# Peptides against a protein of PDB entry 6J54, part 140

Target 1, 223 residues: chain A of PDB entry 6J54
Amino acid sequence: NENLFASFIAPTMMGLPIVTLIIMFPSLLFPTPKRLINNRTISIQQWLIQLTSKQMMAIHNQKGQTWSLMLMSLIMFIGSTNILGLLPHSFTPTTQLSMNLGMAIPLWSATVFTGFRYKTKTSLAHFLPQGTPALLIPMLVIIETISLFIQPVALAVRLTANITAGHLLIHLIGGATLALLNINTMTAFITFTILILLTILEFAVALIQAYVFTLLVSLYLHD
Target 2, 42 residues: chain B of PDB entry 6J54
Amino acid sequence: QFQFTGIKKYFNSYTLTGRMNCVLATYGGIALLVLYFKLRSK

## One batch from the design tools (peptide; made by RFdiffusion4, then SolubleMPNN)

Design b2_p16_4_s3 (from b2_p16_4, 10 letters changed)
Fold by OpenDDE base, seed 4:
Structure b2_p16_4_s3 (fold): chain B 223 residues (1-223), chain C 42 residues (1-42), chain A 16 residues (1-16)
Amino acid sequence: as target 1 above (223 residues)
Amino acid sequence: as target 2 above (42 residues)
Amino acid sequence: TLELTLALLLQKLLDL
């Protein structure tokens, strides 16, 4: 079991937490544009950021648009870390629940507080779905209140679980492929093909989970 | 399109104000219950 | 209706 989960242990170098450098590494992949017409890589990045920004922030008012920078930075960070984590023998910081909670709780708290501050009536009304029978109102309000407090936990756990599970599957199938190389080469080839397909799927999952995480934060901001 | 009269005007699950009042009433009721049990135990 | 559609879409995405 220790061998299986060894890749999820936070790496240290000479007793110093190298995880800090790993977390900061994705920022190097997104340089700031310096020209009106930049390199192809930067242009594609800016195009993607603008596209996702317009798509995600379309549901928000002018005050909500202020969060565009935060949400776009969040999706870029999570997405890049998840994609980089799929490199062989790499450490994915987003597999750490503590990190995801560290992102989810403050963002959730900020969105909820912002909602109560600027949209008090709507935020309070959100605890009661429209059209609820009168007899179920007290119970449903309690359930919705509990659901609100579960949101940051669910947000963090979802990201952690999806990324971790994907990594585990890659390691397990990869290990099985290596074990079968000396037993049955044909079966090993089949498992290797499955591994390739799984890795492609995990690339998609990595981006989707980043998007879903950011989108849910955005949705909570919208109330 | 909903016309509410009487107490339903203030407490309903369809209008924004009604939903808000229902939520506040629920929280108020819970708070009163907690307060009641707290004072009862003292 | 738009909110409901978004919620349903999110639920489908979360099921993946």
Scores: peptide ipSAE 0.129, ipTM 0.807, DockQ to the pose 0.029
Fold by OpenDDE base, seed 3:
Structure b2_p16_4_s3 (fold): chain B 223 residues (1-223), chain C 42 residues (1-42), chain A 16 residues (1-16)
Amino acid sequence: as target 1 above (223 residues)
Amino acid sequence: as target 2 above (42 residues)
Amino acid sequence: TLELTLALLLQKLLDL
């Protein structure tokens, strides 16, 4: 049983934590462009960033577009860490709930406070949907308030659970495949095929979860 | 579009101002209840 | 009204 969760233990080298280096490593994969015409890799990266930026910031006004840099950096960070985490014998920092909470809570609080500061009336009005019957107003306001406070937790847990579940599933199916090699070759082949398909899916999930995380932060900013 | 009179003008679920006031009233009520129970415990 | 409230509650739960 210990082998199942061994990949989620914080790695150390000679007693020193390497987690800081692992977290900083993705930044090296995205160098800043210095040329007017960049290499293909950098050009593709910039193109993807521009596309995602246009899509995510389309819902925001000019003032909201100021957050574009931070949101794009966030999606790049989470996406890159998630993809790198799918490498064999790799440690994925986003599987740690502490890290995701550390990202979610400040960003959520910043968006909420920004909303209350600049759009106080609208932000307060969001606690009560339009057309609510008068008798249900107090209850609905309470529910909406609770919903607001659950947002950062849900954001962090969603990311953590999806990435962690993917990793666990890959390990479990992989282990099952190895166990079935000596029992039934045909079944082992089927499980191996499922493992491959699952791995491909997890690559997609890694990117989708990064996008969803950033998108939700953006939506909270929009109120 | 909505014509409200009396208390409904300030407390309604349709206008932004009305919704805001309802929210504030709810929070105020909760705060008063908490205060009441706190003072009652003494 | 009840259906609307239930729909709103479900919507809130699904958004979490």
Scores: peptide ipSAE 0.156, ipTM 0.825, DockQ to the pose 0.019
Fold by OpenDDE base, seed 2:
Structure b2_p16_4_s3 (fold): chain B 223 residues (1-223), chain C 42 residues (1-42), chain A 16 residues (1-16)
Amino acid sequence: as target 1 above (223 residues)
Amino acid sequence: as target 2 above (42 residues)
Amino acid sequence: TLELTLALLLQKLLDL
């Protein structure tokens, strides 16, 4: 049913794509500090960014910490877009696999190439787990190589699937609730309760997926 | 620290250098096999 | 060591 997927169609106005504006919109929600002591909202945002930054970059060396700005911008972007996508009649860009691949592939490639550039021996050694029996070495190296190339795909698909599935469930349960209002009010109330619980879950999923995406990119960088 | 002698010194699954050499050897072997089949097909 | 290798492979499959 095309109506089910109507919310995932890229919005256009008078033939002009609004997707670019939607992608840029979350940046307006995070203003830069202008004073020594800023507003409470900005202070809370900065505090959260600092906490997440400390947590994410704790595993990295000084060279890896140079990626802090990029990784923090990534988590803020994905998190904000995912949360905003849960608003009614909103379009979530992260439901588009093309967008997620567009983020995953460059970041993954950058981490892999950075690893090969600065830690060549260690990066090459990661294709063979330590202590592998000699007879399994060729096959395991092949498997690890394939696994490496699956990483960006898995990263993109995971984010896309989780966010898209959540949106679909909200729409389906919401539609079912509306349909049941005139059939059985009690059942409609139950489905509505499920919808509320699901919506709360999707808020959590939205943040978790942003965190996982950024964390995995960070882990790939750490090697 | 494991002390390896002979070929095991360069090709082992315990040391970083040994693991790297094993990986390179595997890739080299695969490349040679691909080259062999490519040349055979011609 | 073999069990560890198998566990590693299984873990790798679960990470996909």
Scores: peptide ipSAE 0.171, ipTM 0.829, DockQ to the pose 0.019
Fold by OpenDDE base, seed 1:
Structure b2_p16_4_s3 (fold): chain B 223 residues (1-223), chain C 42 residues (1-42), chain A 16 residues (1-16)
Amino acid sequence: as target 1 above (223 residues)
Amino acid sequence: as target 2 above (42 residues)
Amino acid sequence: TLELTLALLLQKLLDL
């Protein structure tokens, strides 16, 4: 069992943690433009960032659009780390719950506090859904309060579980395909096909989870 | 459009102010209950 | 309105 989870152990070199370097590596893949007309790669990246930014911030007013830089940096970071993690024998920092909690809790708290600072009346009103019968008001307020505090945990666990489960499944099926090559080539071919389909799915999941994570943070900000 | 009179004007589940007051009243009630049990144990 | 609030309550309970 330890061999299955060995790929999720934080890598170290000579007793020094290289996790910091792995976390900072995706930032090098998104250089800032220096000219008005840039290379094709940078132009495509800018186009994608602008497209996702317009889509993500469409639900926000002008005051909420001040968070655009933070949200876009977050989605680019999580998305890039998730995609890079699908490389063979790579380590994905987002598979670590500690990292995801470290991102989710501060961002969630910032959105909640921002809501209470600038939209106090609306934020307090969100603890009670509109049209609730009078008898259910106290119970529903308690449930909504509990739901609010579960949000950062659910956000972190969702990202961690989806990415970790995907990685684990790829490793398991990949190992099974290699083991079956010497036993039954036909079965190995079937499992290999499943592996390819699964890897494509995990690429989609990697991007979707990054989007969902940032979208939920954005929705909590919007309230 | 809902027109509320009396206590329903301040405590309702439809208006923004009414919802806010209901939430505050709920939290206040819970706080009073906790305080009651804390003082009772002493 | 009562059915809708009960449905929302059940959805919240299932999500917890």
Scores: peptide ipSAE 0.199, ipTM 0.831, DockQ to the pose 0.018

Design b2_p16_4_s4 (from b2_p16_4, 12 letters changed)
Fold by OpenDDE base, seed 1:
Structure b2_p16_4_s4 (fold): chain B 223 residues (1-223), chain C 42 residues (1-42), chain A 16 residues (1-16)
Amino acid sequence: as target 1 above (223 residues)
Amino acid sequence: as target 2 above (42 residues)
Amino acid sequence: TLEEVLSELLLKLLEL
């Protein structure tokens, strides 16, 4: 089990944490354009950012558009870290629950407090769904209050569990494939095919989880 | 479309203001209960 | 060989 989970241990060099460098590394992959017409790579990146920004902020009013920079930086950060984590011998910071909680709790708190600050009536009204029978109002308000506080936890755990489970499955199926190479080549080929399909799925999951995380933060902002 | 009169005008589950008042009333009731038990223990 | 390349890639992925 220790060997299986060794890939999730935070790397250090001479007692100094290099996790900070790993977290900062994705920022180097998205350079700022300095010309009117950039190269193909930067143009594609800007195009993708514009498309995702347009889709994410389509549900927000002009006041909600102020969060566009934060949400786009968040999705690019989580997406890039998740994709880089699928490389061999790579460490994914998003597999750490502490990392995801460190992102989820402040962002969730900011969205909730922003809602109460500028949309107090609407935010308070969200604790009670429309058409609720009078006798169920107190109980339902309590349940919705608890549900609100579970949101940051669910947000962090969802991202952590999906990325971690994906990595574990790749390790397990990969290890099984190597073990079966000396036993049954045909079965090893089948497991290898599953591994390839799983890795493709994990690439999709890496992007989807980044999108879902950002979308939910955006949705909480919109209330 | 909803025309409420009396107490239902301020405490209803259909209007925005009514829902807000119901939530505030619920929190106020819980706070009063907690305060009651806290004072009772003394 | 293809098998050696695949094995090497898998070993790198599994960190074995």
Scores: peptide ipSAE 0.064, ipTM 0.707, DockQ to the pose 0.014
Fold by OpenDDE base, seed 2:
Structure b2_p16_4_s4 (fold): chain B 223 residues (1-223), chain C 42 residues (1-42), chain A 16 residues (1-16)
Amino acid sequence: as target 1 above (223 residues)
Amino acid sequence: as target 2 above (42 residues)
Amino acid sequence: TLEEVLSELLLKLLEL
């Protein structure tokens, strides 16, 4: 039981928190371009950032496009941390609910407040869907209000649950594979194959969750 | 495009202003109810 | 053996 969650414990060295260094490490993987024609790796990174930026900001007006830097940094951060978390002996900060709440709540609040500030009428109108029957208006407004406040929680929990569940599943199937090696080699081979497929899936999930998290923040900003 | 008259002009679920007013009215009503019960218990 | 190498690799990969 303790072995299952050992990988989710915040790492420390001599009582000093290494978590801060782990969180900052992905920043080293994305250096800023210094030349007109950069290295192939940097060029690919910039190309990917450009593509994702165009896709994410396509739905926003000029005012919303001011958030492009923050949203792109967010997706790169979450994506890189999630992928790095799949490495052996690695700690994924995004498996911590506190980390994800720390990102979700401020960003959600900022988007909501920005909406109320610059699009007050539209933002208030979002609490009541268009065409609602008159008798359902009070109840629906309450439900929409509750739905709004659930958004940051859902955003954080979704990211945490998907990444954590993937890590746990890899750990469990990996442990089962090792246990079955001496019992039934054929079954162990099957479980190992599943493990490989699962790891590939988790790489995809890592990127998807980063994208979804950023996309939802972007959608909340767009209203 | 929507032709509303009377109170429906200000409180409707179709126009942006109407929806906003409905939301504000709902929040105001809830706030008044909460205030009423709070003052009643006092 | 291949099984031992695979097991070792898996142990390193899974931190078991």
Scores: peptide ipSAE 0.028, ipTM 0.702, DockQ to the pose 0.013
Fold by OpenDDE base, seed 4:
Structure b2_p16_4_s4 (fold): chain B 223 residues (1-223), chain C 42 residues (1-42), chain A 16 residues (1-16)
Amino acid sequence: as target 1 above (223 residues)
Amino acid sequence: as target 2 above (42 residues)
Amino acid sequence: TLEEVLSELLLKLLEL
């Protein structure tokens, strides 16, 4: 079990936390464009950012669209860290619940406070769904209030659980493949095929979880 | 297009104002209950 | 052999 979870330990060198550098590394993959017509890589990145920005911010007003930079940076950060985490001998910061809570709580609180600041009536009304029977109103308001406070935890846990579970599964199947290499070559080949398919799936999951996290933050902002 | 009269005009689960008032009433009731028990415990 | 290459890659992926 110690070997199983060893990849999730925060790496340190000479007592200094390397995790800080690992968290900052994805920013180097997205350089600032300096030319009107940039390199193909930069152009593709800008195109993707613009595409996702237009898609996600379409539901927001002008005031909500001021969050475009924050949300796009968030999705790029989480997405890049998740993808980089799938490299061999790599550490994924988003597998740490503390990291995800550190992102979720401030963003959630900011969206909630922004909602109460500019749309107080709508935000208060959000605690009561439309068409509820009169007898259920007090109980439902309490439930919705509790649900609100669960949102930041749900954001963090969802991201952490999905990424961690994927990494664990890759590790387990990979370990099983290695163990079966000297026992049964055919079964080892099958498990290896599963590992490849799982790895491809985890690449997709990595991007999806980044998108879902950012989307939910955006939806909380929109209320 | 909901038309409410009387107390339903202010407390309903369909309009924004009605929903807001219901939420405020609920919070107010809870606050009063908490206050009551707090004062009674003294 | 292909099996050896795959084994080495798996070892790298498993951080073993």
Scores: peptide ipSAE 0.025, ipTM 0.708, DockQ to the pose 0.013
Fold by OpenDDE base, seed 5:
Structure b2_p16_4_s4 (fold): chain B 223 residues (1-223), chain C 42 residues (1-42), chain A 16 residues (1-16)
Amino acid sequence: as target 1 above (223 residues)
Amino acid sequence: as target 2 above (42 residues)
Amino acid sequence: TLEEVLSELLLKLLEL
């Protein structure tokens, strides 16, 4: 069913990929403030950024607070791209696993390396939970090591799967609604209502996944 | 604070130093096992 | 018809 996955194909113009332009477009929606008292739209944006920043960085010390700019930019980027992806005839870069892996792996590695650099003893100690029986120590250390390497994969796959599944559901329910219009109008109306509720849910999922992705990166930094 | 005596002082699951040593010992043991099997195969 | 217009609009919105 090529029609179902057509929206996930990278768009090209004259054989040239325009994915780069699509990725860069969300940055235009967040202009830099030039005044102490800015316009209403910019003020609301800055207020939201400050709120999310305070919530996410409250766990970190002053050294960890240096990552605030990067984490806030990440959440704004993923959130904006996910929301824009719900627009008709739009391509979502975050539906591509390569994109999410490209973000997850470097950020994960950076957090792990920074942890080993500044908190070597605590980072090594995290491979063994406290209170572990002596006989289970070797096995648990191995499991925890494997768990560490699964983190970037889980981070990327979670984002990709949630956004992709949402898009597929919207397409499937939309197609079912159209097919049922000529068969049963009442059933079609119910299906259409479900579609509306699903789209609202996907907007929420888009923001939540952006938050979770950034939060987990931040949490790995705290460890 | 936990008071451990003997080997448990250095290898325990409660203190940070003990946990670190356990992790290092585990990795060292695995490395030695891999090395042993590699040498045994030849 | 209104239904056809709405269906076409929905198709365009959903990229079906």
Scores: peptide ipSAE 0.027, ipTM 0.698, DockQ to the pose 0.013; fails the geometry check

Design b2_p16_5_s1 (from b2_p16_5, 11 letters changed)
Fold by OpenDDE base, seed 2:
Structure b2_p16_5_s1 (fold): chain B 223 residues (1-223), chain C 42 residues (1-42), chain A 16 residues (1-16)
Amino acid sequence: as target 1 above (223 residues)
Amino acid sequence: as target 2 above (42 residues)
Amino acid sequence: ETLQLQTKLLLEYLKL
């Protein structure tokens, strides 16, 4: 029986964990510009970062703009790791729930804490939606409190599940394609086409999940 | 514009202050209930 | 058996 989850095992070399190097590798793909007129690739990267920064920070006030560096680094990190994870025989750290929880919980806690520190009245009022009937207030406050605590878990699980499911599906369809090559070439071609379409979809999903993760963190910050 | 009088002035689901007070009241009530059952068990 | 194995591997992967 094939181990479908073998690709998700943290890789080690000579007994040393290389996961740290894999996590740090995306940082090498985004060099800091040193010249006024940079290379075309660096200029495109900076342009993309500026565009995404403008889009994500448009919802925030000046105080929220202080989080721009954190949020942009987050989206670039998650996006780059997700894209790199689609390379053959590559390990995607974002498939690890522990890593995503490690990112989600502190960021969520920071946003919630920031909300309570600077906008205590609004943050407390957020537990009760406006216009709630008086009889439903206690129940709704409890539900909203539970919802708040589920947010970091949902944030981490969403990213983990989407990326992991995509990788598993690519692996399964790829394995099926190889198996069908010896049985029926036409069917194998169909499955191969599906595999290609799926890989393209996973590239989109990789970017979308990075965006959604960062956006939700941003929304929690905005409260 | 909302015109609230009496207890409704402080406990409203429409005003920011009222919502905050409702939330605090609910948490306070839950805390008191938990304390009551905890003390009752002793 | 394969499903059980995959479930075990999944649980191990999820560190549950």
Scores: peptide ipSAE 0.018, ipTM 0.700, DockQ to the pose 0.021
Fold by OpenDDE base, seed 1:
Structure b2_p16_5_s1 (fold): chain B 223 residues (1-223), chain C 42 residues (1-42), chain A 16 residues (1-16)
Amino acid sequence: as target 1 above (223 residues)
Amino acid sequence: as target 2 above (42 residues)
Amino acid sequence: ETLQLQTKLLLEYLKL
């Protein structure tokens, strides 16, 4: 249904893609402070960034904390784009699998290569869980190798599926509410209540998916 | 803590070095199998 | 009727 997927079409103006501008827009929402005591909005943003940074980097040592800037920028980018995507008549770039793969594959490969470069023994040992029976070692090593290569795909698909499914559900229930307004007002009210609850849930999902995406990238860096 | 003797000292699923050696041995075995079939097909 | 109209306009604004 073209009408169902109309919100996921990449927008263009005069034949020029404006998706690039939409992707770059969230960066304007996080200005760099210059004063010792900043505005309330900037102070709250910096406070949230510090809290999330401390929580995310608690797993890593000094070498892993060098990735703090990248991981924090990633969570802020995905979180802001997901929340902005819930605005009416908006386009969410994270609903595009190509966008999420473009983030997942380089970050995953960078973490894997960093692990093999600095912790070669530990990284190779992760292909075999501890306490594995001797007869199952070759098969389990193959399974863990396949599992490693599925990680970037799972990372991208998880984000894409959760955000896309949320938008589709809001669209479907919203359309059902509109259709039921002329048929049964009571049923339409129930459907509208579900729509409101789902919208609140999608705000939470938007932040959770950004957190999970960044957390998994961080976890792959640690392991 | 884990004091293994013989071949288990180098190939075990409990020590870090043992796990690494098992992984390398598995990859080496697969590579040899692929090489064998490639040479056999010619 | 007014609530229905407002709901319709809101949902249309949300592109639902």
Scores: peptide ipSAE 0.026, ipTM 0.676, DockQ to the pose 0.029
Fold by OpenDDE base, seed 5:
Structure b2_p16_5_s1 (fold): chain B 223 residues (1-223), chain C 42 residues (1-42), chain A 16 residues (1-16)
Amino acid sequence: as target 1 above (223 residues)
Amino acid sequence: as target 2 above (42 residues)
Amino acid sequence: ETLQLQTKLLLEYLKL
């Protein structure tokens, strides 16, 4: 049904795109701290950022830790956009494959080029796993090369598919609850309960996908 | 560390240098094959 | 390491 995909159409107001405003809106939710002791909301946000930063950057050396700002901004951006996208009648930019590819390809390219620039020997050696039999070396190098180029696509598609599938499932079950209201109230109640549980799951998925996306970018930087 | 002698010293799947050389040799071989078929078709 | 981590993450995601 065309109505199922209506939520994924880029919103326009009088022909003017509102997508830019939607993308910029999450930035307003994370103000910069100005005091040593900030408000409760800012303190919680900074605490979460510090925890995630310490967790993700523990794998990296001093040179890799320079990417901390980029990675933290990325996880906060994707996470906030995904959470806000679960609001009713909201548009999630991360449901657009073009948006995710626009993030994945440059970040992947930056990590790959950074690796080749500073760790050329290690980066080239990464195309051949350790302990490979001599006869399988050419084939495995080709496969690993192809795998490298699939990484940005897989990164973008994973995020897009998970968020989009969650949205579609919420809409389908939501529509089913409305249809069952006049048919069977008991069944409608069960379906509504499933809808609530699903929405809770989608909140978790929204955060996990943001974390996985950022973590994989960080991991590509490390290796 | 593994100690290799002969050609295995430069082309092995255990040492960093050996792995790098194997990758470069593979790419070089593919490039030569592509070049050969391109020249053969002409 | 990347492949192992990706596999672990995928398995954790499938358990959701």
Scores: peptide ipSAE 0.019, ipTM 0.729, DockQ to the pose 0.047
Fold by OpenDDE base, seed 3:
Structure b2_p16_5_s1 (fold): chain B 223 residues (1-223), chain C 42 residues (1-42), chain A 16 residues (1-16)
Amino acid sequence: as target 1 above (223 residues)
Amino acid sequence: as target 2 above (42 residues)
Amino acid sequence: ETLQLQTKLLLEYLKL
């Protein structure tokens, strides 16, 4: 059914793609503070940003804390886009693997490059865990090298798969509830209850995936 | 503190320098193998 | 049937 994947098609108005406007829309939800004591909504946003910033940047040195602005902007962007994507008739850009790869690959390459530039010895030594038997050194170095190159792919696929699977599951269960309304109302009510519970879960998943994505990028920077 | 002498001083899995040298040696060996097979076909 | 209609309208609004 084309209806299953209709939510993943890039929306167009009069032949013009609106994807650019959708990507820029979350920036309007986070205005810059103007007063010492701001509105309640802005105060809560600043409080959340400060808490997440302190939690994520606690593992980094002073040089690593320079990435705080980029990482906080990343988590706010992904989190806001994921939450907005759960609204009815909305399009979630993070369901597109191209977008997630476009974020993961540059950030991963930047973290790896900065690691090799400032901590060359430590970064090269990271390919070999401490205490490895001598005979297993070549094989383990190869495995660790492959593991390094899988990191950006795993990072992008994790975000894409979790968000896309959630949306598909909501659509499938929603379609099942509509189909069951004409067959058995009691079963349709049970399916509808599952749909509500699933939507609540997807809100949590939307925030968790944004946090995990940013946290892993931060962790790769630390390593 | 590990005290290694000889070849183990430069190629070990415990010291930072030793681990780095092991990684470089592995990459160098792979590069030489690839080069050998590439030149063998000629 | 009222609950069925409301659920149908809600699900249609959610585009599910």
Scores: peptide ipSAE 0.007, ipTM 0.657, DockQ to the pose 0.029

